# Designs tried in a protein design run: peptides against a protein of PDB entry 3PBP. Part 6

Target 1, 203 residues: chain A of PDB entry 3PBP
Amino acid sequence: LNEKDLNLILNKSLVMYESLDSTTDVIVKRNVIKQLQFVSKLHENWNSRFGKVDIQKEYRLAKVQGPFTINPFPGELYDYTATNIATILIDNGQNEIVCVSFDDGSLILLFKDLEMSMSWDVDNYVYNNSLVLIERVKLQREIKSLITLPEQLGKLYVISDNIIQQVNFMSWASTLSKCINESDLNPLAGLKFESKLEDIATI
Target 2, 203 residues: chain A of PDB entry 3PBP as posed
Amino acid sequence: LNEKDLNLILNKSLVMYESLDSTTDVIVKRNVIKQLQFVSKLHENWNSRFGKVDIQKEYRLAKVQGPFTINPFPGELYDYTATNIATILIDNGQNEIVCVSFDDGSLILLFKDLEMSMSWDVDNYVYNNSLVLIERVKLQREIKSLITLPEQLGKLYVISDNIIQQVNFMSWASTLSKSINESDLNPLAGLKFESKLEDIATI

## One batch from the design tools (peptide)

Design b1_p10_1_s2 (made by RFdiffusion4, then SolubleMPNN; from b1_p10_1, 5 letters changed)
Fold by OpenDDE base, seed 1:
Structure b1_p10_1_s2 (fold): chain B 203 residues (1-203), chain A 10 residues (1-10)
Amino acid sequence: as target 1 above (203 residues)
Amino acid sequence: SKLGDFLLSL
């Protein structure tokens, strides 16, 4: 973490706090408030010289996030098992696509719909856990691994038994990134969510 | 989100 990253997390935590109203669940309110308090204390105690902060013991008890929901979930995939997961950067602003592979040789490309709070005070805290299905890519191969390269935005490498394939989704992800960053959805109208598949190497 | 809702409508 650097100071810029900490400011981004603080801003996200503030936006989440400002979204709270009288109808918000009490557990949600408590978790969002505690997250904001943690990030604020982290910011106040930030030692830029050493990149160190004294973290109170109570805030070190954060729980694992999840489970997630996928909307819509492809009905055909109910009979199959997820095999790999990867996150792919689409810009330098830390916007990401989530990719999940299945044992039928499918890849699903997913967007994180809403910002999630960390789970602080409640076991199995689940809120804002929705992932939006953007695209399903059918490779019809056994997928062994998913690889991403930080310097290659919007690219996923899929390793199968005999081939390495590149999935390139920058045809739509560049527009999506712009829409997120500018808060303008108009450029998405009529956009085709079709990734390019290219064979890189036989193995 | 508005973006999520839009993407779900596609």
Scores: peptide ipSAE 0.028, ipTM 0.655, DockQ to the pose 0.967
Fold by OpenDDE base, seed 3:
Structure b1_p10_1_s2 (fold): chain B 203 residues (1-203), chain A 10 residues (1-10)
Amino acid sequence: as target 1 above (203 residues)
Amino acid sequence: SKLGDFLLSL
């Protein structure tokens, strides 16, 4: 973590807090408030010179998020098993695509529709757990691993038995990033969600 | 979200 990353996390936690209203569930309110408190304390105690923070023990009890839903889930993938997961940055900010591979050789590219709070004190806490299907890429290969490079926005490397392939989705992800950052959906009108495949190397 | 709803409409 650097100071820029910490400020980004703080801003995200503030936006989540500001989304709370009188109709929000008490459990949701408690989790979002606790997250904001944690991030605020993290920010207050940030030593930028050493990259160190004193974290109160109570905040180390955060639980794993999930389960998640995918919408729409491709019906044909119900018969297959997820094999790998990766997260790919689409800009130098906070915007990311989630990729999941399946044993049929499919990749699904997913958008994290809503900001999720960490689970702090409730068992099986589930809130804002929806992932939106953007694209399905059919490779028809056994996918062994997914690799991302932080310096390569909107690119995923897929390793199979005999080949490394690049999936490049910046054709649409650059527009998506802009729409998120500007809160304007107009540029998505008529956009094709079609990634480019390229063979990088045989192995 | 509005964005998610839009993406689901595609």
Scores: peptide ipSAE 0.028, ipTM 0.653, DockQ to the pose 0.962
Fold by OpenDDE base, seed 5:
Structure b1_p10_1_s2 (fold): chain B 203 residues (1-203), chain A 10 residues (1-10)
Amino acid sequence: as target 1 above (203 residues)
Amino acid sequence: SKLGDFLLSL
């Protein structure tokens, strides 16, 4: 974590706080407020030279985020098991696609729709956990691993038993990135969410 | 979000 990352997390936490209204669930309000308090204290005590901050015990009780939902979930995948997950940057900012592989050889490409808060309560906190299905790529092979290269935007490498394949989704992800950054959805109208698959090496 | 709703409508 650097100062830039901390400022980003602070800004996200502020935006989440500002989105709270009278209709927002009390548990949601509590979690968002607690996150903002934590990040604010972290920011106040940030020593850029040492990256050292004193964290109060109450904030060290944060839990793992989840569970997540996928919408719409492909009906055919109910009988299959997720095997790998990867996150792929689509621009030099922070826009990213989540990819999940299944044991049927499917890849699902997912968009994180909403900002998620950390779970700060002892109980399971579930909020803004929806992932939007963009594309399903059917490879029809066992997927051993997913690899991403930070210098290669919108590219995923899929390793199977005998082949390495590249999934390139920049055909649509560049437009998606632009739409997010400009807050204009018009360019998505009529866009085809079809990734390019290429064999790059035989194992 | 508006974007999510749009993507879900595709």
Scores: peptide ipSAE 0.027, ipTM 0.647, DockQ to the pose 0.970
Fold by OpenDDE base, seed 2:
Structure b1_p10_1_s2 (fold): chain B 203 residues (1-203), chain A 10 residues (1-10)
Amino acid sequence: as target 1 above (203 residues)
Amino acid sequence: SKLGDFLLSL
């Protein structure tokens, strides 16, 4: 975490706060406000020289995000178990795709539909937890590991028993990134969500 | 979201 990353998180938290209205659920309001307060306090106490901040004890009670929903969930995967998860950056603005592998050898590529807040309550907070299915890639292999390289946008490396494969989704992810950043959905019309699969190495 | 709804419609 650096100052630039902190500013980005602050801006996101502000946008979330500004989206609150009279119709917003009280639990949602509470969580968004707590997140904004946390990030604001982090910004105030940021030691740029050491990359350190003092975090107040009250904010250390934050919970993990989830559970998540996948829409549409592939019906054939109901009987299978998720094995690995990875997040892959698609641009320098921190837009990312979530990848989940299953024990049938499937990969699903998922988009975070809505901006998610951290859970700041002692109780389970579930809001904006929807993931949109973009693509399903059938590898027909036991997936042992998912690897991402920060310098390689829109690329996922899949390790199986005897092979390393690259999944490259920049063919569509570059367009998706543009749509997100420009708030224009028109470029998605007629876009094919087909990733390239390539064998990288035999192991 | 509008984007999510659009993606779900594809």
Scores: peptide ipSAE 0.027, ipTM 0.644, DockQ to the pose 0.960

Design b1_p10_1_s3 (made by RFdiffusion4, then SolubleMPNN; from b1_p10_1, 5 letters changed)
Fold by OpenDDE base, seed 1:
Structure b1_p10_1_s3 (fold): chain B 203 residues (1-203), chain A 10 residues (1-10)
Amino acid sequence: as target 1 above (203 residues)
Amino acid sequence: SKLGEFLLSL
């Protein structure tokens, strides 16, 4: 975490706070307010010289985020179990794709639709937990591991028993990154969400 | 989001 990252988190927390209205659920309001209070205090106590912050004990009791929803969820995957998860950077601005593997040999590539606050006071806090399905890649292999390299944008390495495969989704992820960063969706019109699969090595 | 809605329409 650096000062730039902290400012980004603060801005996100402010936008979430400003989105609150009279119709917003009380639990959501409470969590968003606590999120903003935490990040604001974090920003106030930030020592840029040493990269240190004093965090009050109460805010260290944040709960794990989730559960998440996948939209649309592929109907055929209801009978299968998720096996691995990875996050893949698509740009230097921290835009990410989430990948989940299943025991049928499928990979699903997901985009986080909305920002989610940490869970503070309520167990199983669920808000803005939607993941958008972009692509399903069928490998027809038992997936043992998912590996990402931070220097390799939009690339996922899939390890199975006998092979390492690369999934490269930069064909569409570069356009998606641009659309996010520029707040313009027009370049997505007619874009094919098809990743390139390549064999890298036999094991 | 608008982006999410767009992606869901594909």
Scores: peptide ipSAE 0.028, ipTM 0.651, DockQ to the pose 0.972
Fold by OpenDDE base, seed 5:
Structure b1_p10_1_s3 (fold): chain B 203 residues (1-203), chain A 10 residues (1-10)
Amino acid sequence: as target 1 above (203 residues)
Amino acid sequence: SKLGEFLLSL
């Protein structure tokens, strides 16, 4: 964590707080407020030279986030098990795609639609936990590992028993990144969400 | 979000 990252988390927490209204669930309100209080206190006590802060014990009791949902979930995958997860950057900012593999050899490419808050007071806190399905890539192979390279935007390497394959989704992810950054959805009209699959090496 | 809604409509 650096000062830039801390400022970003603070800004996100502020935006989440500002989005609260009279219709927002009381548990959600409490959780968002507690997160904002934590991040604000963290920011106040930040030592940029050492990346050190004093964290009160109450905030160290944060819980695991989840469960997550995938929308729409492919009906065929209900009978299969998720095997690997990876996060792939699509730009030099913070836009990313979440990839999940299944034991049927499917890879799903997911977008995080809404900003999430940590769980502070309630076990199994569920809010803004929806992932949007963009694409399903059917490899029809046992997926052993997912590898990403930070210097390679919008690329995922899939390792199976006998082959390394590259999934390249920059054909659509570059447009998606632009739409997010510019807050303009018009370029998504008529866009095909089809990734390129290439064989890289035989094992 | 509007983006999520759009993506879900595809």
Scores: peptide ipSAE 0.027, ipTM 0.652, DockQ to the pose 0.965
Fold by OpenDDE base, seed 2:
Structure b1_p10_1_s3 (fold): chain B 203 residues (1-203), chain A 10 residues (1-10)
Amino acid sequence: as target 1 above (203 residues)
Amino acid sequence: SKLGEFLLSL
């Protein structure tokens, strides 16, 4: 975390706060307000020299995010178990794709539909937890691990028993990134969500 | 979101 990243999180938290209205659920309001307060205090106490900050005890009680929903969920995966998860950066603005692997050898590539806040002092906080299915890649292999390299945007490395494969989705993720950043959906029209699979090494 | 709704319509 650096000052630039903190400013980005602050801006996101402000946008979320500004989206609150009289119809917003009280639990949602409370969580968004607490997040904004946390990030604001974090920014206030930021030591740029050491990249350190003092976090008040109250905000250390943040809970794990989730559960998540996937829409549409592939019907054939109901009988299978998720094995690995990874997040892959698609740009320098920290837009991300979420990848989940299954024990049938499938990968699903997911988009975070809505901006999600951290969970604060509320048990089972569920808000903006929808993930959109973009693509399903069938590897027909036992997936041991998923690896991402921060310097390699839109690339996922899949390790199986005997092979390392690269999944490259920048063919569509570059367009998606542009659409997110510009708030323009027009470039998505006619876009093919087809990732490139390449064998990198035998192991 | 509008983006999510669009992606779901594809």
Scores: peptide ipSAE 0.027, ipTM 0.635, DockQ to the pose 0.960
Fold by OpenDDE base, seed 4:
Parts: structure tokens; C-alpha cells; sequence
Structure b1_p10_1_s3 (fold): chain B 203 residues (1-203), chain A 10 residues (1-10)
């Protein structure tokens, strides 16, 4: 976490707060307000010289986020177990793809649909938890780990028993990033969501 | 979101 990251989190928390209206659920309002208060206090207590922040005890009691929804969920994956998760940056901002691997050797590439807040007071707080399925990549191998490199946009490294493979989804993720950043969905029309798979090394 | 709904329609 650096000052730039903190400012971006603050801006996101502000946008979430500004999205609240009279129709917003009271539990949602409370969580978003607490999120903004947390991030604001974090920003106030930021010491750029030391890269330090002091977090008040009350905010350390935040609960785990979830559950999440995946839409559509591939029916055949109901019988399989998720094995790994990774988040892959698609631009120099903060647009990201979530990847989940399964024990059938599938990778699902997911778009985080909406911005989320932490859970504070309520157990099982569920809001803005939708993930959109973009692509399923079938590797047909046991996936040991998923590796991402922050400097390598739209690339996921998949480690199996004997091979490292690169999944490169920048063919579509560059367009997706543009659509998000420009708030224009037109470039997605006719786009093929097909990632490139490449063998990097045998291990 | 609008983007998510659009992606689901593809």
C-alpha cells in the first residue's frame, strides 16, 4: 500500500458512499459509511515518510466478505472443487479479472461487476457480490498454483506438475479495460473472449 | 451493473 493506492481506495469508497440514496438498504448504508470512515481515517493517519498507517481497533473487527455469485456458473463445474484463486490486473489502473481454477483443470475468468465494501456489523453481509463469467479455459491438468505478475497485464501463469503455462487474455481484456474506463460498451460488440495459451517451461 | 448485464448478454 502506497499513497497512490490509498487515494484510489478513498476515491472508490467515496463513489460508493455517493451512490447511497433513500432506497438503499439500511445495512448497506451502514457498511458503506463504515467503509468510508475507515478509509478516511486511514488516509488521515497515513505517514508517507514511513509508509505507515494506524488502524483503530474498531475497524480491525471487520468481517470476511462473501459469499459471491458467479453468473453463469458452468453446470459441469458443480461436481468439481475450486482449487486456486488469483486476481489479474488488465490495465495500469485497477481494473482486474478474477480467475478461479477447478480440479477438472478448468480456469474461469471472471469480471468483478460492482465495487464492494467490507463487512462490519452483520454476519454474511452480501452486497455487490456478482462475478460475471467471461471465459472458461480448459487445461485438462491438475493446477497446482496460479501466479500473476503485476507488471504483466492480462497474464496468468498456471503451474502444473510438469509445466508452466501462460494464459494471455489481453486480446479481449484491453478492450474490456477501455470500455470500463471510457464507460462505453460498444467496443465489446462482436469481441471474442478467447485467451491464448502458451507453454512457458517444462518443470 | 450495466457492464455485467451486457457481458452476460454476449
Amino acid sequence: as target 1 above (203 residues)
Amino acid sequence: SKLGEFLLSL
Scores: peptide ipSAE 0.028, ipTM 0.652, DockQ to the pose 0.967

Design b1_p10_2 (made by RFdiffusion4)
Fold by OpenDDE base, seed 4:
Structure b1_p10_2 (fold): chain B 203 residues (1-203), chain A 10 residues (1-10)
Amino acid sequence: as target 1 above (203 residues)
Amino acid sequence: SLGEKLKELN
């Protein structure tokens, strides 16, 4: 991550913020605001000489709101608290992955089962959102924030006290996107749901 | 469903 990249992220975050209106979903609003706040702080504390950023310790945790179920839920995470939530686009359409972080340093990547949500069958209408666990990524860090960029498909930026990491799940998300768009599940056979983790910057 | 298939793969 260089200053130019940071500026780009900031500008994009500003554009997203400016796009917020009264019709924008509350969750989206919160995410955009938090993203902007984070990126702004990152920008303010960017040391171009050392490629380091000092992130102030006080980050407001995003509260996950809404009735949703996660299936299967990792048993190990029952004792831990969810800290952040993010939605990551995986294609230029509307297909997305939901990510939830936990205070053990875990990330869970979740698929929103739209078929259940969009069931127009009145008799089988389920009012709850079902999320399917795809992958658990163990970062073993205190996760302060999750950042997504709409133009960066299948990428999640994880901010901890001393590092920015990128989780890239396009290795499987591209196939998933194809499956969704083509209504063909065959390509999922043998697919490994393993994201790539990369250190982007030291903070 | 896709969700069911994903559950099976996990």
Scores: peptide ipSAE 0.167, ipTM 0.778, DockQ to the pose 0.774
Fold by OpenDDE base, seed 3:
Structure b1_p10_2 (fold): chain B 203 residues (1-203), chain A 10 residues (1-10)
Amino acid sequence: as target 1 above (203 residues)
Amino acid sequence: SLGEKLKELN
């Protein structure tokens, strides 16, 4: 994401919000509100010292489908501001996890449940067209930046003031990737969505 | 959908 892209997403989210009326389905209203809240929080921190995260592929898809409704949105994060966003590849194809950090030290790992029927038209907005919350990781630190390495699948590096930590979620992401690629949800049964946190270096 | 299934598992 560059500033222009974020502004575009914000504007689209605002337009969707403004299009809400008394006839709009309650579920749609809720999704649009959550999306706007999410994007607004990202925008508030965009001009901050946080590095630009390139989400080009996600943005291209979001142009058609409406970006960044989180379902369920963690109620605890309502009063906090998003600080960073990153996309992490989970396979050598196109499957990715979106990670968003917040100023409370939380990381949320999100799955893009994309449907072709998604539209910026509120009347055609599908409730399931949202980022699905998979896991919340509480670091209890000020997160300065998120780094991903293309050659390291399912790994996210979190930089704080004094430490670099690795979040590894391949324990569940490998299964998720398989489910997506094979269109079989059976392997999800009994799967635990728990990432591994490791200290990499002290700064 | 996969997303719906993930929501159920959370």
Scores: peptide ipSAE 0.175, ipTM 0.785, DockQ to the pose 0.831
Fold by OpenDDE base, seed 2:
Structure b1_p10_2 (fold): chain B 203 residues (1-203), chain A 10 residues (1-10)
Amino acid sequence: as target 1 above (203 residues)
Amino acid sequence: SLGEKLKELN
């Protein structure tokens, strides 16, 4: 974590806070407020020279994100088990696609529908962490690992028993990134969500 | 929302 990242998180937390209204669920409201308080305090205590922060004990009780919902979830995958997960950057602004593999050899590419906050509830905070299905890629092989390279935007490497394959989704992810960054959905019209699959190496 | 739009396109 660096100062730039912290500023980004702070800005996101502020935006989330500003989105709260009288109709917002009390638990969600509380969670967003706690996050903003945490990030604000973290920012105040940031040691820019060493990149260190003293975190108060109260905020060390944050919970891991989840559970997640995928919408729509492919009906065919209800009987299969997720095997791997990866997050792929699609731009330098930290927009990301989530990829999940299944034991049937499928990959699903997912978009984070809602801005997710950290779970600050000590008991049991259940937030609707919605992921939107963008594309399903069927590889029809056992997926052993998913690898991403930070310098390669919109690319996922899939390792199977005898082959490494590249999934390149920049054909649509570049447009998606633009839509996100510009808050304009018009470019999505007519966009084909079809990734390119290429064999990279035989093992 | 963007997510809703993406759902509609799929």
Scores: peptide ipSAE 0.190, ipTM 0.800, DockQ to the pose 0.964
Fold by OpenDDE base, seed 5:
Structure b1_p10_2 (fold): chain B 203 residues (1-203), chain A 10 residues (1-10)
Amino acid sequence: as target 1 above (203 residues)
Amino acid sequence: SLGEKLKELN
């Protein structure tokens, strides 16, 4: 996400929030609020960092048109601020996982549900969970940056003050990729969404 | 949907 994209998402999220009324379903309200909170926190961190750090690596999140909702959003993260976002390829196609870091040291791994056919028509609030929570990884570190290498599928490098850690989620992402590509969800049954953590280097 | 299935698993 570049700043422009983030601003767009924020604005859309605000518009959705403003569309909420007393007749709006409680679940919808909750999701919109959560989305807005997330985007706002991300935006805040983004702005604070851009003032000092040329974020060189344009992690182009694929132009996801519209505000993203994360479902389920971990309740514990409501009090924390999103710090980084990255997209990680899980195959040689277009399937990717979105990762968001928080200032509590958590990483959330998210799946983009592309069936977001619904134009965020403000007038037709269609509950579209644009991002599905797959896994929360608790590193309990201040995450400075997220790095991905295109040649390394399903791997995320997390940089903190003193260590570089690799998050490898190919244990489940390979299956997920297969499910997507083959349009068969059966292999997801019994799948454990647990990434492997490895210390790569001390800084 | 895949998203729904993933939600069920979590």
Scores: peptide ipSAE 0.172, ipTM 0.780, DockQ to the pose 0.893; fails the geometry check

Design b1_p10_2_s1 (made by RFdiffusion4, then SolubleMPNN; from b1_p10_2 with K7L N10V)
Fold by OpenDDE base, seed 2:
Structure b1_p10_2_s1 (fold): chain B 203 residues (1-203), chain A 10 residues (1-10)
Amino acid sequence: as target 1 above (203 residues)
Amino acid sequence: SLGEKLLELV
């Protein structure tokens, strides 16, 4: 965490707070307000010299986020079990794709299209807990592990029994990153969400 | 190589 990251989180928390209205659920209001209070206090207590912040005890008791939903969920995956999860950065602004593997050899690429606050008051905080299905990649292999390299944006390495494969989704992730950063979804129209699969090494 | 680096992570 650095000052730039803290400012980004503060701005996000402010935007979330400003989105609250009379129709917003009370639980959502409480969580968003607590998040803004937390980040504001962090900002006040920021020690730039050491890159440290003192976190008050009350905010150390944050609850677990989730459960999450996947929309649309592939119907054929209802009978299968998720095996691995990874997050892959698509830009330097902390935009990320969530990847989940299944025991049928499927990999799903997911995007969190809605900002979700930390859960502060309640367990199972479910406001804005949806993930959008972007792509399903069928590897037809047992997926043992998922590896990401921080220096390699939009790349996921899939380890199976005898091979390491690269899933490269920068063909569409660069456009997605731009859409997020510019708050313009128009470039997504007609975009093909097709990742490139490449064999990297034999095990 | 990238492959070698990845193999070290397995």
Scores: peptide ipSAE 0.141, ipTM 0.835, DockQ to the pose 0.020
Fold by OpenDDE base, seed 1:
Structure b1_p10_2_s1 (fold): chain B 203 residues (1-203), chain A 10 residues (1-10)
Amino acid sequence: as target 1 above (203 residues)
Amino acid sequence: SLGEKLLELV
């Protein structure tokens, strides 16, 4: 965590707080308020010289985020089990795609379109926990592992028993990154969400 | 090669 990251989290927490209205669920209100309080206190206690923050003990009891939902979930995958998960950077602004593999050899590429606060008060806090399905890639192989390289934006390496394959989604992820960063969704109109699959090496 | 580097990560 650096000062820039802390400012980003503060801004995100403020936006979440400002989105609260009379119709917002009470549990959501409590969590968002506590999120903003926590981040604000972190910002106040930030020591830039040492890169240290004093965190009050009460906020160390934050619970795990999730569960998440996938929308739409591919009906064919209800009979299969998720095997691996990876996050892939699509830009230097820390926008990410989530990839999940299944035991049928499918990869799903997912985007988190909404910000989610930490869970501060309750178990099973689920708000803005939806992931958008962007693409399903069918490899028809047993996927052993998923590898990402930080210097390679929008690339996922899939390891199977006999082959390493690269999934390259920068054809659409560059446009998505631009849309997110500029807050303009117009360039997504007519965009094909089709990744390129390439064999890298035999094992 | 890239493949060799990837194999080192498995």
Scores: peptide ipSAE 0.143, ipTM 0.838, DockQ to the pose 0.020
Fold by OpenDDE base, seed 4:
Structure b1_p10_2_s1 (fold): chain B 203 residues (1-203), chain A 10 residues (1-10)
Amino acid sequence: as target 1 above (203 residues)
Amino acid sequence: SLGEKLLELV
């Protein structure tokens, strides 16, 4: 965590807070307010000299986020088990793709289109918990691990028993990043969500 | 190699 990242999180938390109105669910209000309070205190306690943040005890008791939903979920994957999860940066602004692998050798690439607070009070906090399915990549391999390298945007390394493969989705993720950053979805029209698969090394 | 480096991360 650096000062830039902290400021970004603060701004996101402020935007979430400002989106609250009289129609917002009380649980959502409470969680978003708690989120803003948390991040604000983090910002206040930021020590740039040491790159340190002190987190008060009350905020260290946050609950697990989720469950999440995937839309649309590939029907055939209901018969299979998720095996790995990874997040992949698509730009230097912290936009990310979520990847989930399944035991059929599928990878699903997911986008979180909505901001979400931490869960503070309740279990199963489900506000803004949807993920959009962008692409399904069928590797037809037993996926042992998913590896990401922060310096390698839009690249996922898939480790199977005998091979390391790279999934490169920058062909579409660069456009997605632009759309997010500019708040304009028009460039997504007609975009092909097809990642490139490359063999990197044999094991 | 890149592959070796990646294997070290597993």
Scores: peptide ipSAE 0.144, ipTM 0.838, DockQ to the pose 0.020
Fold by OpenDDE base, seed 5:
Structure b1_p10_2_s1 (fold): chain B 203 residues (1-203), chain A 10 residues (1-10)
Amino acid sequence: as target 1 above (203 residues)
Amino acid sequence: SLGEKLLELV
């Protein structure tokens, strides 16, 4: 955590707080308020020289977020089990794609389009817990592992029994990154979400 | 190569 990241989290927490209204669920309100209080206190106690913050005990007792949902969820995958998860950066900021593999050899590429607070009060905090399905890649292989390289944006390496394959989604992820960063979603209209698959090495 | 590096991670 650096000062830039802390400021970003503070700004996100402020935006979340400002989005609260009379129709917002009370559990959401409490969590968003607690989030803002936490981040504000972190910011007040921030020592930029040492990158250190003192965190009060009450804020160290955060609970697990989730469960998460995938929308739309591919109906065929209801009968299969998720096997691996990876997160892939699509730019030099913080924009990322979540990848989940299944035991049918499918890889789904997901985007988290909504911000959510930490869970402070309750278990199973589910507000803004949806992930958007961008693409399903059908490899039809047993996926043993997912590898990402920090220096390679928008690339995922899939390890199976006999082959290493690269999934390259920069064809659409570069546009997505731009849309997010510019707060303009118009370029997504008509964009094809089709990743490139390439064989890298035989095992 | 990239492939060799990836194979080392398997």
Scores: peptide ipSAE 0.138, ipTM 0.834, DockQ to the pose 0.019

